# Designs tried in a protein design run: peptides against a protein of PDB entry 5VZU. Part 172

Target 1, 271 residues: chain A of PDB entry 5VZU
Amino acid sequence: GRTLEDIFHEHMQELILMKFIYTSQYDNCLTYRRIYLPPSRPDDLIKPGLFKGTYGSHGLEIVMLSFHGRRARGTKITGDPNIPAGQQTVEIDLRHRIQLPDLENQRNFNELSRIVLEVRERVRQEQQEGGHEAGEGRGRQGPRESQPSPAQPRAEAPSKGPDGTPGEDGGEPGDAVAAAEQPAQCGQGQPFVLPVGVSSRNEDYPRTCRMCFYGTGLIAGHGFTSPERTPGVFILFDEDRFGFVWLELKSFSLYSRVQATFRNADAPSPQ

## One batch from the design tools (peptide; made by RFdiffusion4, then SolubleMPNN)

Design b2_p24_7_s1
Fold by OpenDDE base, seed 3:
Structure b2_p24_7_s1 (fold): chain B 271 residues (1-271), chain A 24 residues (1-24)
Amino acid sequence: as target 1 above (271 residues)
Amino acid sequence: EEEEREEEEEERREEEEERLRRNG
């Protein structure tokens, strides 16, 4: 049989050939589109913008991070043989925080997989419940034919009933002990390690994370074949770095902010 | 036993080939 090394070499040769073919096709006709940076909002988890992502054997790609209320999106600015430019490579649900176990248990891929799949199931249940409320509200506007039924005048009477007394009971205002919102401990970064069997292109990833969230990654075969959204973990390291763990692919992508400043990169104000 | 091990190694190679061809 082929060795795992042979399979890896064949895959790398195919990827190089595909990249060469795509690059050579651009010599005939290029369509240029201006990309605008998303506006930053105060409630954004980090500043939106361009990031360099590592995609294992595929190399470095450019991803735009943007925020949409309680969702974040990574949009490919560069494409690869699997996922073309303009696709949403990652979608992050900022409502669903992932709690990583201790550093010893973080090495267990099955434990991380369990935690993520339990969150995935909660997200599916919330989507089903929210779908039912939206469906029931539309059904009841049957046109009530306004039948004009007549004016009958019933007059009846004035009953006066009496004067009940002013009982003073001075109930002391129970001190609503304002539950002191424990100051959201500006979370000391948690020690972070990849699970055993998760591949990373670079072993020099941050060993401390701030927050993790449930997300989905778009995966496909060569030529964007059989595209599907798979469960994963968004890992915020700092203001300029995040990661994504692809559970199905058993891989990790590290994203680092592009430090370049662009002139006139802001979206034109809607006139 | 040797044939079963060769089949398990082939299945593992096919899974790894599929994993390498898929990306996000």
Scores: peptide ipSAE 0.365, ipTM 0.846, DockQ to the pose 0.830
Fold by OpenDDE base, seed 2:
Structure b2_p24_7_s1 (fold): chain B 271 residues (1-271), chain A 24 residues (1-24)
Amino acid sequence: as target 1 above (271 residues)
Amino acid sequence: EEEEREEEEEERREEEEERLRRNG
């Protein structure tokens, strides 16, 4: 039978062949589109911009990170054989923080999968509830035809009986000590390790993370076949580095900021 | 037992081949 090594070699040959075919097709016509950097907002989790990402055997790709209120988006600037340029490779929900377990339990892929799938289910419930409220609000504006209902009469005003005995019982309001969620000290990074069985191209990923969030990654087969959004984890390491754990692919992508300063790359101000 | 191991190894090969063909 084919070994796992044979399958990996066949896959690498197929990727090289596809890359060769695509490159050879572009020799006759290149279309250039200007890319604008998204404007930075004070409330952005990190500065938006260009990042170089690692995609296992596919190599290095360029992704634009942008912020859209409580969502972040990674948009492919480069394409690969699976996902074309301009697609949203990752979507991050900044409402749904992932709490990583201790370092020992972080090695367990099933534990990470459990945590992410629990958050995925909450996100689905919130979407269903928000869909119901939007549906019920539109149904009630039927045109109330103003039928002139008639003038029924004036019946009378009976009297004010008095007695107000003021029973005092001063039940002490039990101080519900709202356990002040200690503001997660914004400065202490959590120890970070990939689960066993999660592939990373670079062993030199940061071993400390600042924050993690629920996200979805767009995956597809060769030629953008069967595209689907799969659950994952966005890991913020620092101002210039983030990761994404693809649960279905059991893979990790590391993204590092492109340090090049571009002149006139800012989006034109909306006039 | 030997057939069951061959089937489990085949399933694992198909899963790995599918995993390699998919990317984000």
Scores: peptide ipSAE 0.351, ipTM 0.841, DockQ to the pose 0.810
Fold by OpenDDE base, seed 5:
Structure b2_p24_7_s1 (fold): chain B 271 residues (1-271), chain A 24 residues (1-24)
Amino acid sequence: as target 1 above (271 residues)
Amino acid sequence: EEEEREEEEEERREEEEERLRRNG
């Protein structure tokens, strides 16, 4: 039969051919769009910007990381044969932290899958509950038949009622020193290892992570066929590095900040 | 045993081929 090496070789040939076809089409008609960097906000988990990601056999891709309240997004700046440019490759729910097990249990893919799927079901329940509240509010605008209630006129009068005294109650403003929630000390980073059977293009990934979050990855076949959101884990390593574990693909993408400074890359202020 | 091993190896090849055709 075909070996796993033969299958990998055939896949690499197909990717090279697809890349050749796409690049050859671009030589005839290129449209250029300016990309702007997202503005940084104080509450952003890390500085937003451009990251280079590893996608197994597909190689290096450019992703824009941006923050949207309690969500982060990775947007493809470069497309590949599966996911076109401008798609959200990853969506991270910063409300749903993933607690990794100890280092021994982190090697178990089934344990990671269990943890992530439990969080996925919670997210799904929250979406269903929020969907019901939005649905019930729209149903009760039955047509208010505007019954023409008649014109009754009456003008009645002016009563002056009196001098309520200014009670001086000098309630001291209790300085509720809002205990500034000390930014949760990013505790000593947790030891990190990929589960057995999770493929990484580079074995040189950080062996310590700060925190993990539930996320979804957009996966598709060649030509953006059968696109779906699959469960995964966003791994924050440091200010310049994060990872994504694709559970369905049994793969890991490492993202590293593009250190290049771009002149005039800031978004114009919203007028 | 040999037939069961060939079937497991085939299933593993199909899973790997599908995995390679999908990306995020």
Scores: peptide ipSAE 0.341, ipTM 0.834, DockQ to the pose 0.801
Fold by OpenDDE base, seed 4:
Order: sequence, then structure tokens, then C-alpha cells
Structure b2_p24_7_s1 (fold): chain B 271 residues (1-271), chain A 24 residues (1-24)
Amino acid sequence: as target 1 above (271 residues)
Amino acid sequence: EEEEREEEEEERREEEEERLRRNG
């Protein structure tokens, strides 16, 4: 039979061929589109911007991280044979924190899978419930035929009268001690290790994470065939590094901030 | 035992082939 080495070799040949096809199609004509960096907001988990991500055998890709309320989004700036540029490679639900087990149990892929699939099911239930509330609210506005009720006349309502006394009831202002929401202390870093069987391009990943969240990754075959959103884990390491564990692919992508400063890369202020 | 190991090695090859063809 074919060995795992043969399969990997065939795959690498196909990727080289796809890269050759894409580069040969440029025919010395390149279309440039300006990319704007998303503005930073106070509630952003980290500064939004460009990250370089590792996608296993596909190598290095550029992803734009942006925040949209309680969601984060990774958008491909570079495409690959599977997912074209401009697609949302990852979508992160910042409402659904993943609690990693201890370092010993983090080596168990099935335990991580169980935790993520449990959160996936909660997200599906919340979407069904929220879809039902939004569905029921739209059904009842049948068009009320506004029959034109006739113009009944202006009766002159009269003017009187003055006096009622000011009752002084001195209700004491109860000191509502506004519990100052302590700014969410950047959670103490947890020891982090990839599960056994999860492939990483390099074993040089951060061994401590700040936070983990449920997310979905877009996967597809070559030529963007059968695109599917699969469950995964977003792992925040620090201000400049995050990871994504692709459960279906048993793979890990490490994303590192592009440290280049871009002039005039800010989005124009909405007028 | 040998047949079961050959089946597990085949399943692992099919999983790896599908994993390589699909990416994010």
C-alpha cells in the first residue's frame, strides 16, 4: 500500500502544482487592493491587526484579526489551495470560554474534544432559542389595514386651576455602592501543552496560555470544495500570539503578530 | 491481530490523506 510518507509526498507535489498554477495565472498583471487595519476598541481582547499563521503543510499565511462585540474573526489576507483570500478562516465566540484541564489531562485529545463538543452543543441550543424568539416576534405584524378614522373636531378644553402643596418627602439616597467591576484581571497564565496526536508545524509554541475560547474554523478541500465550519479552540497566549486547535484536522495553527508598522493603514472614520 | 493491525494502519492512512486534503 501507499505509506504515510508517500501520501505526504503526493500532497506536497499537489500543493507545489497548485502554487505553480496560481503564480502562472498572474500573467504579469497584479491587482492591488488596499487593506485597512481595524480600529482598536477598549473592549478588544488584544489589539486587532495582521498575524502570520502556520497552517501545517501549507506553511505561512497572513490573517487579519478583528473584534466584533463578543466575537473575534480571523480573515485570510493570503489564500491557500483550500481557502481563498477574504474568507473567515476562524470565528471565535468570546462568550464561550474553554476551561482547559490540568497539564496531564491536556495531553488527552478526547478530553479536549469532549470539552469543545459540549460547548458546541450549548452554542447550538442558544442559537435555536434565539432563533425562536426572533421568529415569533416577526409573525404577528399582519398588515393592519389602517381604515381612515374620520376627523372629529377640536373641542377647546378649559383652563383651571392652581394650588397643590409641595410634600417634602426627603427620601435618603441609598448609597448604591457601585461594585467597581474590577477590570477583568488578565487571568493568571495556565500551563499549556498540545494533546497527543495534534500536529504542529513547530513544537516552538508558548507553554502558557491566558484564555481559551470556543471557535469555529473554516475547512475545505482543494479549490474551496465542500467548505465546512468545524469546532476548535482559540488559545490566547499573549498580546502578540494566539493559537487555534482544529479538532477535525487534529492540527494546531500558531499566529504571531506582524510587527511591521503601516502608515495610513487605518480605516477612514465613518463620516 | 495482523489483519486488525493492517485495518488500523489503513484507517490511519485514510485519516491522514483526508487531513492533508482539507485545511483551514
Scores: peptide ipSAE 0.349, ipTM 0.841, DockQ to the pose 0.779

Design b2_p24_7_s2
Fold by OpenDDE base, seed 2:
Structure b2_p24_7_s2 (fold): chain B 271 residues (1-271), chain A 24 residues (1-24)
Amino acid sequence: as target 1 above (271 residues)
Amino acid sequence: DEEEERERELKKLEEELKRLERGP
């Protein structure tokens, strides 16, 4: 029978062939589209812009990071055999921060998976509740023809007065020690390590992170077959670096800002 | 030890194969 090694080599050959086919198709029809950088806003988590991402065997890709209120978006500028250019590779929910455990528990993939799946279920519940409130609000504007219901008489219930003395039971208010929300020290990076079994292109990733958020990543087969959004973790390392952990793939993509200065790359002001 | 190492390598290959079949 074919070994797993044989199957792996066959799929690597297929991937190379797919890359070759896609590249060779571009030689016959080059369409150039101008890319504009997203406008920066003061409330953006980091400056929006172009990032170079690592996608394992796919190599280096260019992603545009942009902010849309409580959401961030990674859009492919370069395509690959699985996901074409212009697709939203990652969608980040900036409302749902992920707290990473201590460094020892960060090595446990099942712990990270548990944390992310719990957040996924909360996001799903919030979407269901918000869908119900929007549905119920439209139904009730039927014109209530006010038929005048007849005035039933107020029965005078009687005045019984007795004088029961209040006992002074001075129950001491138990000091609910408000668990001091340790101010999220916005300045000190948390120690960071990938879980065991998460594939990275290299071990050269930042060993400290600022914050993490719930997100979804787009995965597909060759030729954009059966595209699906899968759960993941957006990891902000610094102003110029972020990562994405693809839980279902057990993979990590590192994104680094493209430091090139572009003249006239700003979006035209909306007229 | 050698059998557990082989199983770990096979599992790593299966996970890599899954990433080749369905990638980001």
Scores: peptide ipSAE 0.373, ipTM 0.810, DockQ to the pose 0.598
Fold by OpenDDE base, seed 4:
Structure b2_p24_7_s2 (fold): chain B 271 residues (1-271), chain A 24 residues (1-24)
Amino acid sequence: as target 1 above (271 residues)
Amino acid sequence: DEEEERERELKKLEEELKRLERGP
């Protein structure tokens, strides 16, 4: 009987063959699009740029990480049979931190799933509430027929005089509530382990993480069929590595920074 | 052989499952 390893190996060979056929069909007509690296901002969680992702059976893909206020985005630079290039493979909500439990409870997939689904529900509620506020604001622009009010004459207002009494209002120095500098959490990396039953292509993932955030990952069938955003966990390991846990797939993707220096890859300054 | 037919059917089901396999 075929082992799960044999099935995985055959699936990997098929995906490699599909990728080879796809690339070879276009050898005569490659359209090159210039990719610009996103500008780095001081408030970016890590330096934006190109990352090499591991997608288990899909192999190695290139993802551009960019920051958009309190959101991070992974965009596929390379595509696969499921998700084509240019799609947003991951969207991270940097407002919704995931607090990982202790190492014993991190091994429990159901506990991680519970934590993430509770955050998903909060995000959904916030989107519904914000959608209602935006909806109510549009309803009140009834067309006020601006009747042309007649030009009433400019009455000369008289020059009232100078009396300059200096009121010594001794404003008490309001206590400057020292905004407690949220200590720059040079967060001591917390111990990290994948839940039981979450597959990783490599066992060589970082065993400590800095921060985790709620995110959504794009999942589709072959040919980009039935694309859906599914809940997941973005895991920041360090400046050059992050992961994504795909809850529905029970899989983990590790992303490592591409260390190549690209000349002239900066976006042109907006004129 | 009935075993070869089952193996061919399993292979077709595996290929169909691969086509239906949702991925990132």
Scores: peptide ipSAE 0.330, ipTM 0.664, DockQ to the pose 0.487
Fold by OpenDDE base, seed 5:
Structure b2_p24_7_s2 (fold): chain B 271 residues (1-271), chain A 24 residues (1-24)
Amino acid sequence: as target 1 above (271 residues)
Amino acid sequence: DEEEERERELKKLEEELKRLERGP
């Protein structure tokens, strides 16, 4: 019978072959699309741009990080056998911070999984509540058939006089204490370690992280089969490095900024 | 020891196979 090792070698050969096909397709029929770097905004968590990502067995890929209000996106610039170029490999919800436990408890994958799944459930509830408010507003325009009930001329009852002094009940506008968005404390980075059983291609990842956020990662089979958004953790290490923990894959991808200066990579100013 | 090492290696291999079948 095939051993698990035989099956592993077969899948590795398939992955290598698929990677070779994808890379070799560039030799014969290159459709060049100009990629523009996203403009930096003051509110961006870090400078947007190109990052080199490590995808375990798939190797090195290029991802564009961009910010879209309270969301960040990683878009594949290079594709792999599972996820083609132009797909959003990661979607980060900057509203949903993940608080990592202490360094000892960070080694427990089940604890990280619990924390992330609790955030996932909150995100689902918020989406359902926002969906219900939009749904109830449209239902009530049933076509009221305007039955023309005849206009009976109800009589001109007389003009009783004016003098009701409006009491200025100065209802103090209750100070809506704008919940001061606690400035994202760029606090002292917390110690960071991958959970036991999370695979990293490189053990040389930052051992201190600045912030973590809930996110979803796109996973698929070979040829982009059955694509699914899976829960994960975006880990901001510094201005030039972030990670993503793929919970379902038990894998970690490290992304490092491409330091190359591109001439004319800025989006043309909207004239 | 050798059996527990083989079980750990098999588990690692199964987790790698899942990443090959479904990847990011």
Scores: peptide ipSAE 0.318, ipTM 0.691, DockQ to the pose 0.601
Fold by OpenDDE base, seed 1:
Structure b2_p24_7_s2 (fold): chain B 271 residues (1-271), chain A 24 residues (1-24)
Amino acid sequence: as target 1 above (271 residues)
Amino acid sequence: DEEEERERELKKLEEELKRLERGP
């Protein structure tokens, strides 16, 4: 029968062949389209822009990071055999922060998976509840009863209501103990390590992270077959580096800002 | 030892195959 090694070699040969076809087809005709950088907003988590991603077997890719209110988006600028250019490789929910455990428990993939899946279920519940409120509001288009003509306003006179005495009922103000929101420890980066079994193309990833968020990553087979949004973790390292943990793939992608200054890459101001 | 090494290599290979079949 086919060994697992035989299957691996066949899939590697297919991937290499597809990559070769994708690179070689550009020798015949290149269409250049200008890419504009998203405008930066004050509330953006980091400066939007181009990032160089490492996708394990896929190699090197360019992703545009952009911010859309409480969502971030990674859009492929370069495609691969699985996900074509222009697709949203990652969607990040900046409302749903992931709290990483201590460094010892970060090595446990099942613990990270549990934390992310709990957040996924909360996101799903919020979407269901918000869908129900929007659904009930549309149902009562009651029949257009014919508005009867506006009867004239009779000016009835102001009756003098009497001097009700102020009862002194001294209701004690219940001390609403404002639960002091513990100031989010926003300032100090936490130690970061990949879980055991999560593959990285390079072991040279930042060992400290600033913030983590719930996100979804797009995965597909070759030729963009069976595309699916899978749960993952967006990891902000610094202003120029972020990562994404693909839980289903047990893979980590590191993204580093493209430091090249592009002349005229800013979107034209809306005239 | 050799059997545990083989199982680790097989598991690594299975995880690599999943990334070849479906990728980001």
Scores: peptide ipSAE 0.333, ipTM 0.705, DockQ to the pose 0.586

Design b2_p24_7_s3
Fold by OpenDDE base, seed 1:
Structure b2_p24_7_s3 (fold): chain B 271 residues (1-271), chain A 24 residues (1-24)
Amino acid sequence: as target 1 above (271 residues)
Amino acid sequence: DEEEREEELKKKLEEELERLERSG
């Protein structure tokens, strides 16, 4: 029978072969698309730009990070056999922070999965409620066919002023104790470790994180088959590094900023 | 148990194969 090692070697060889075929198909027909760096905004979580990602056995890829209001987006600059270039590999919801547990409980994959799935359910509820408000607002524009019935000038009957006395009933305002929003301690990074069973290509990931957010990752089979959005965790380490935990794949991708300076890489000013 | 260890190893293998066959 095939050994486990034989199966792994066959799948690894297939992946490498598919990457080679995909890359070699470009030798005869290169389409060039100019890539522009997104403009930086003051409210961006970090500077947008190019990041080099690690996808375990899938190797190294280039992703563009950009910010779109309360969302961040990772867009593939390099494609692979599963996900073509130009696809959004990750979508991050900057409204939904994930609070990581203590370092001991961070080793528990089921605990991380619970936390993320609870956030996913809140996101779905908010989308359903917001969809209902947008639906009810459109229904009330019934066509007022204002038939112009003629203006008969009916008369000025007079001004009797009712002198209604203001009753002063002085209801005491109950002190609503405003729950003091604890100021988010912006300063010190939280200790960070990957859950047991989460695969990382390298153990050389940052052991402290600044903040985490709910996100979705695009997953597909070879040839972009059965593409779906799966839940995950965006982890901000610093200005130049972030991670994504793919819950379904039980994998971690580390993204590091491309430090190369590109001349004339800025988007042309909108004319 | 040896069976529980084999099932755990099988599950880890299935998860690694899924990581090879599917990508983000």
Scores: peptide ipSAE 0.253, ipTM 0.780, DockQ to the pose 0.622
Fold by OpenDDE base, seed 2:
Structure b2_p24_7_s3 (fold): chain B 271 residues (1-271), chain A 24 residues (1-24)
Amino acid sequence: as target 1 above (271 residues)
Amino acid sequence: DEEEREEELKKKLEEELERLERSG
């Protein structure tokens, strides 16, 4: 019978073959497009630009990070056998911050999954509510036919009752000590660890994170088959490093800024 | 014990195969 090891070797061979086929298709027709760096804005979470991502067995890929108001976007600059260049690999909702638990609970994949799926449900509800408000506003320009409906009457009725007894009961105001949400100290990174069972290419990822956000990742099979948006976690480590946890894949991608300086890589000013 | 270990190994294999077949 095939061993588990045989099955892994067969799939690794298939992945190598798919990479070879995909790369060989370009050998006769290379189109070069100039890439421009997105303009940086003061409100950007970090400087936009090129990042190198690690995709486990898929290897090293280049992603452009850009900011679009309360959304961030990772766009593939390099394609792979699953997802072609120019696709949005990640979409981050900067309105929906994820708070990670303590280190002990961060090791639990089910806890992280629960937190993310709760945020996903909130995002879905907000989209449904915002869709209803936009729909109801257009319907009611029906013509005001002015029919003069009549005057009917005044009915009276009455009076009484009295009594006033002033029961004193002096219930002590229980000091609800509002647990002052300690302002998440903007300066000290939270200790960070991947959940058990989340695959990473290297265990050499940052062990502290600044903040996390809800996001979606585009996943697909070979040849861009069955593409879908899946829930995940964007993890900001520092100005030059972020991660993405793919919940459905139970995988982690680490992205590091490309430190190369490019002459004339800035987008032309809109004339 | 042995069946549970085999099922856990099978599940781990299915998860690794999904990571090899699908990417983001």
Scores: peptide ipSAE 0.237, ipTM 0.764, DockQ to the pose 0.627
Fold by OpenDDE base, seed 5:
Structure b2_p24_7_s3 (fold): chain B 271 residues (1-271), chain A 24 residues (1-24)
Amino acid sequence: as target 1 above (271 residues)
Amino acid sequence: DEEEREEELKKKLEEELERLERSG
């Protein structure tokens, strides 16, 4: 019978073959799309740009990191057999920080999973609450068929006099305590280790991180089958490196900035 | 035991197969 090792080797061969087919199909009929680097904004967590990502056994891919207000996005520049180019491989919610536990508890995958799933549930609740406010506003414009009730001439009741003193009910505007955005503590980087059972292509990842955020990763089968957004953790290491922990895949992708300078890669200024 | 090590190996291989079948 086939062993699990035989099956693993067959899938590895299939993956390599698929990658070879995908790379080789482009030799004769390339459609070129110009890619522009996203403009940097002052509020960007790090400089946007091209990053080389590791996808475990899938190898190295190029991802564009861009910022969209309180969201960051990783867009595949290179596709793979599962996720085609132009897809958003990761979406990061910069509103939802992940606090990693101490270094000992960071080794526990179930603890990380718990923390992330608790944040996922909060994000889901916020989406439901925001959906209800938008829904209730549209329901009330049922066309009241104004049946023309006949105008009975209601009599001229007399002019009672003026003197209602306006009570200055000085309702103090309740200070909506703006939930103080906890200043992004540019604190000393916290110790970082991958949980046990999380696969990394190599052990050469930063052992300290600046901050973490909740995010979702797009996963799919071969040929972009059954695409799904799965929970994960965006790990900011430094200005040039970030990671993503894929909880469902129990994998870690390390992204490192492409240091190449591209001439004319800036988006044309809107004239 | 040897059986427990074989089961742990099987589980690791299954997790690697899932990572091969599904990518982000």
Scores: peptide ipSAE 0.223, ipTM 0.751, DockQ to the pose 0.608
Fold by OpenDDE base, seed 4:
Structure b2_p24_7_s3 (fold): chain B 271 residues (1-271), chain A 24 residues (1-24)
Amino acid sequence: as target 1 above (271 residues)
Amino acid sequence: DEEEREEELKKKLEEELERLERSG
């Protein structure tokens, strides 16, 4: 029978061939679509823009990072054999921060998986509850009762109600314990390491992260077969670098800002 | 020892195969 090595070698050859076909299609493309950079907002976690991402064996890809309120999105600018250009490779929920454990427990993949799956279930519950509130609000279109005819305004007389004495109830000012807005500590970067068994194309990833968020990554087979969103972790390292941990694939993608300046890449002002 | 190393190698190869078949 074929060995597992033979099967791996055949799949690697197929992936290389497909990658070559996809790359060669760009060389023959006479149809260009203009891509605009997302406008930067003061509330954006980092400056939006183009990032180069490492996808293990799939190589280097270009992703556009954009912010949409409490969500971030990575959109593929380049396609690969699995995920075509224009797909949302990652969706980040900026409401659901991931707290990484200490450096020793960060080496445990099962601990990271547990933390992320617990957040995933909370996100699902919140979506179900918010879906019920939106559903119940539509059901009370009670029947439009027929407008009864406007009965004429009978001018009833001004009865003089009596002199109620002002009771001086000296209500003590309850100390509004100002809930100390914990300053959004631009948190001191925490030590970061990949779990054992998580594949990284390069061991040269940042060993300190600013913060982490729950996210989903779009995965698919060759030719965009069986596309699904899988749970993962967005890791913010700095202004120019972020990562994504794909839990199902046990892989890490490192994204680095494209430092090239693009002329006339700003979105046209909405007229 | 040798069987456990072969099983670990097999598991790593299966995980790499899955990453070749499915990507984000």
Scores: peptide ipSAE 0.229, ipTM 0.760, DockQ to the pose 0.586

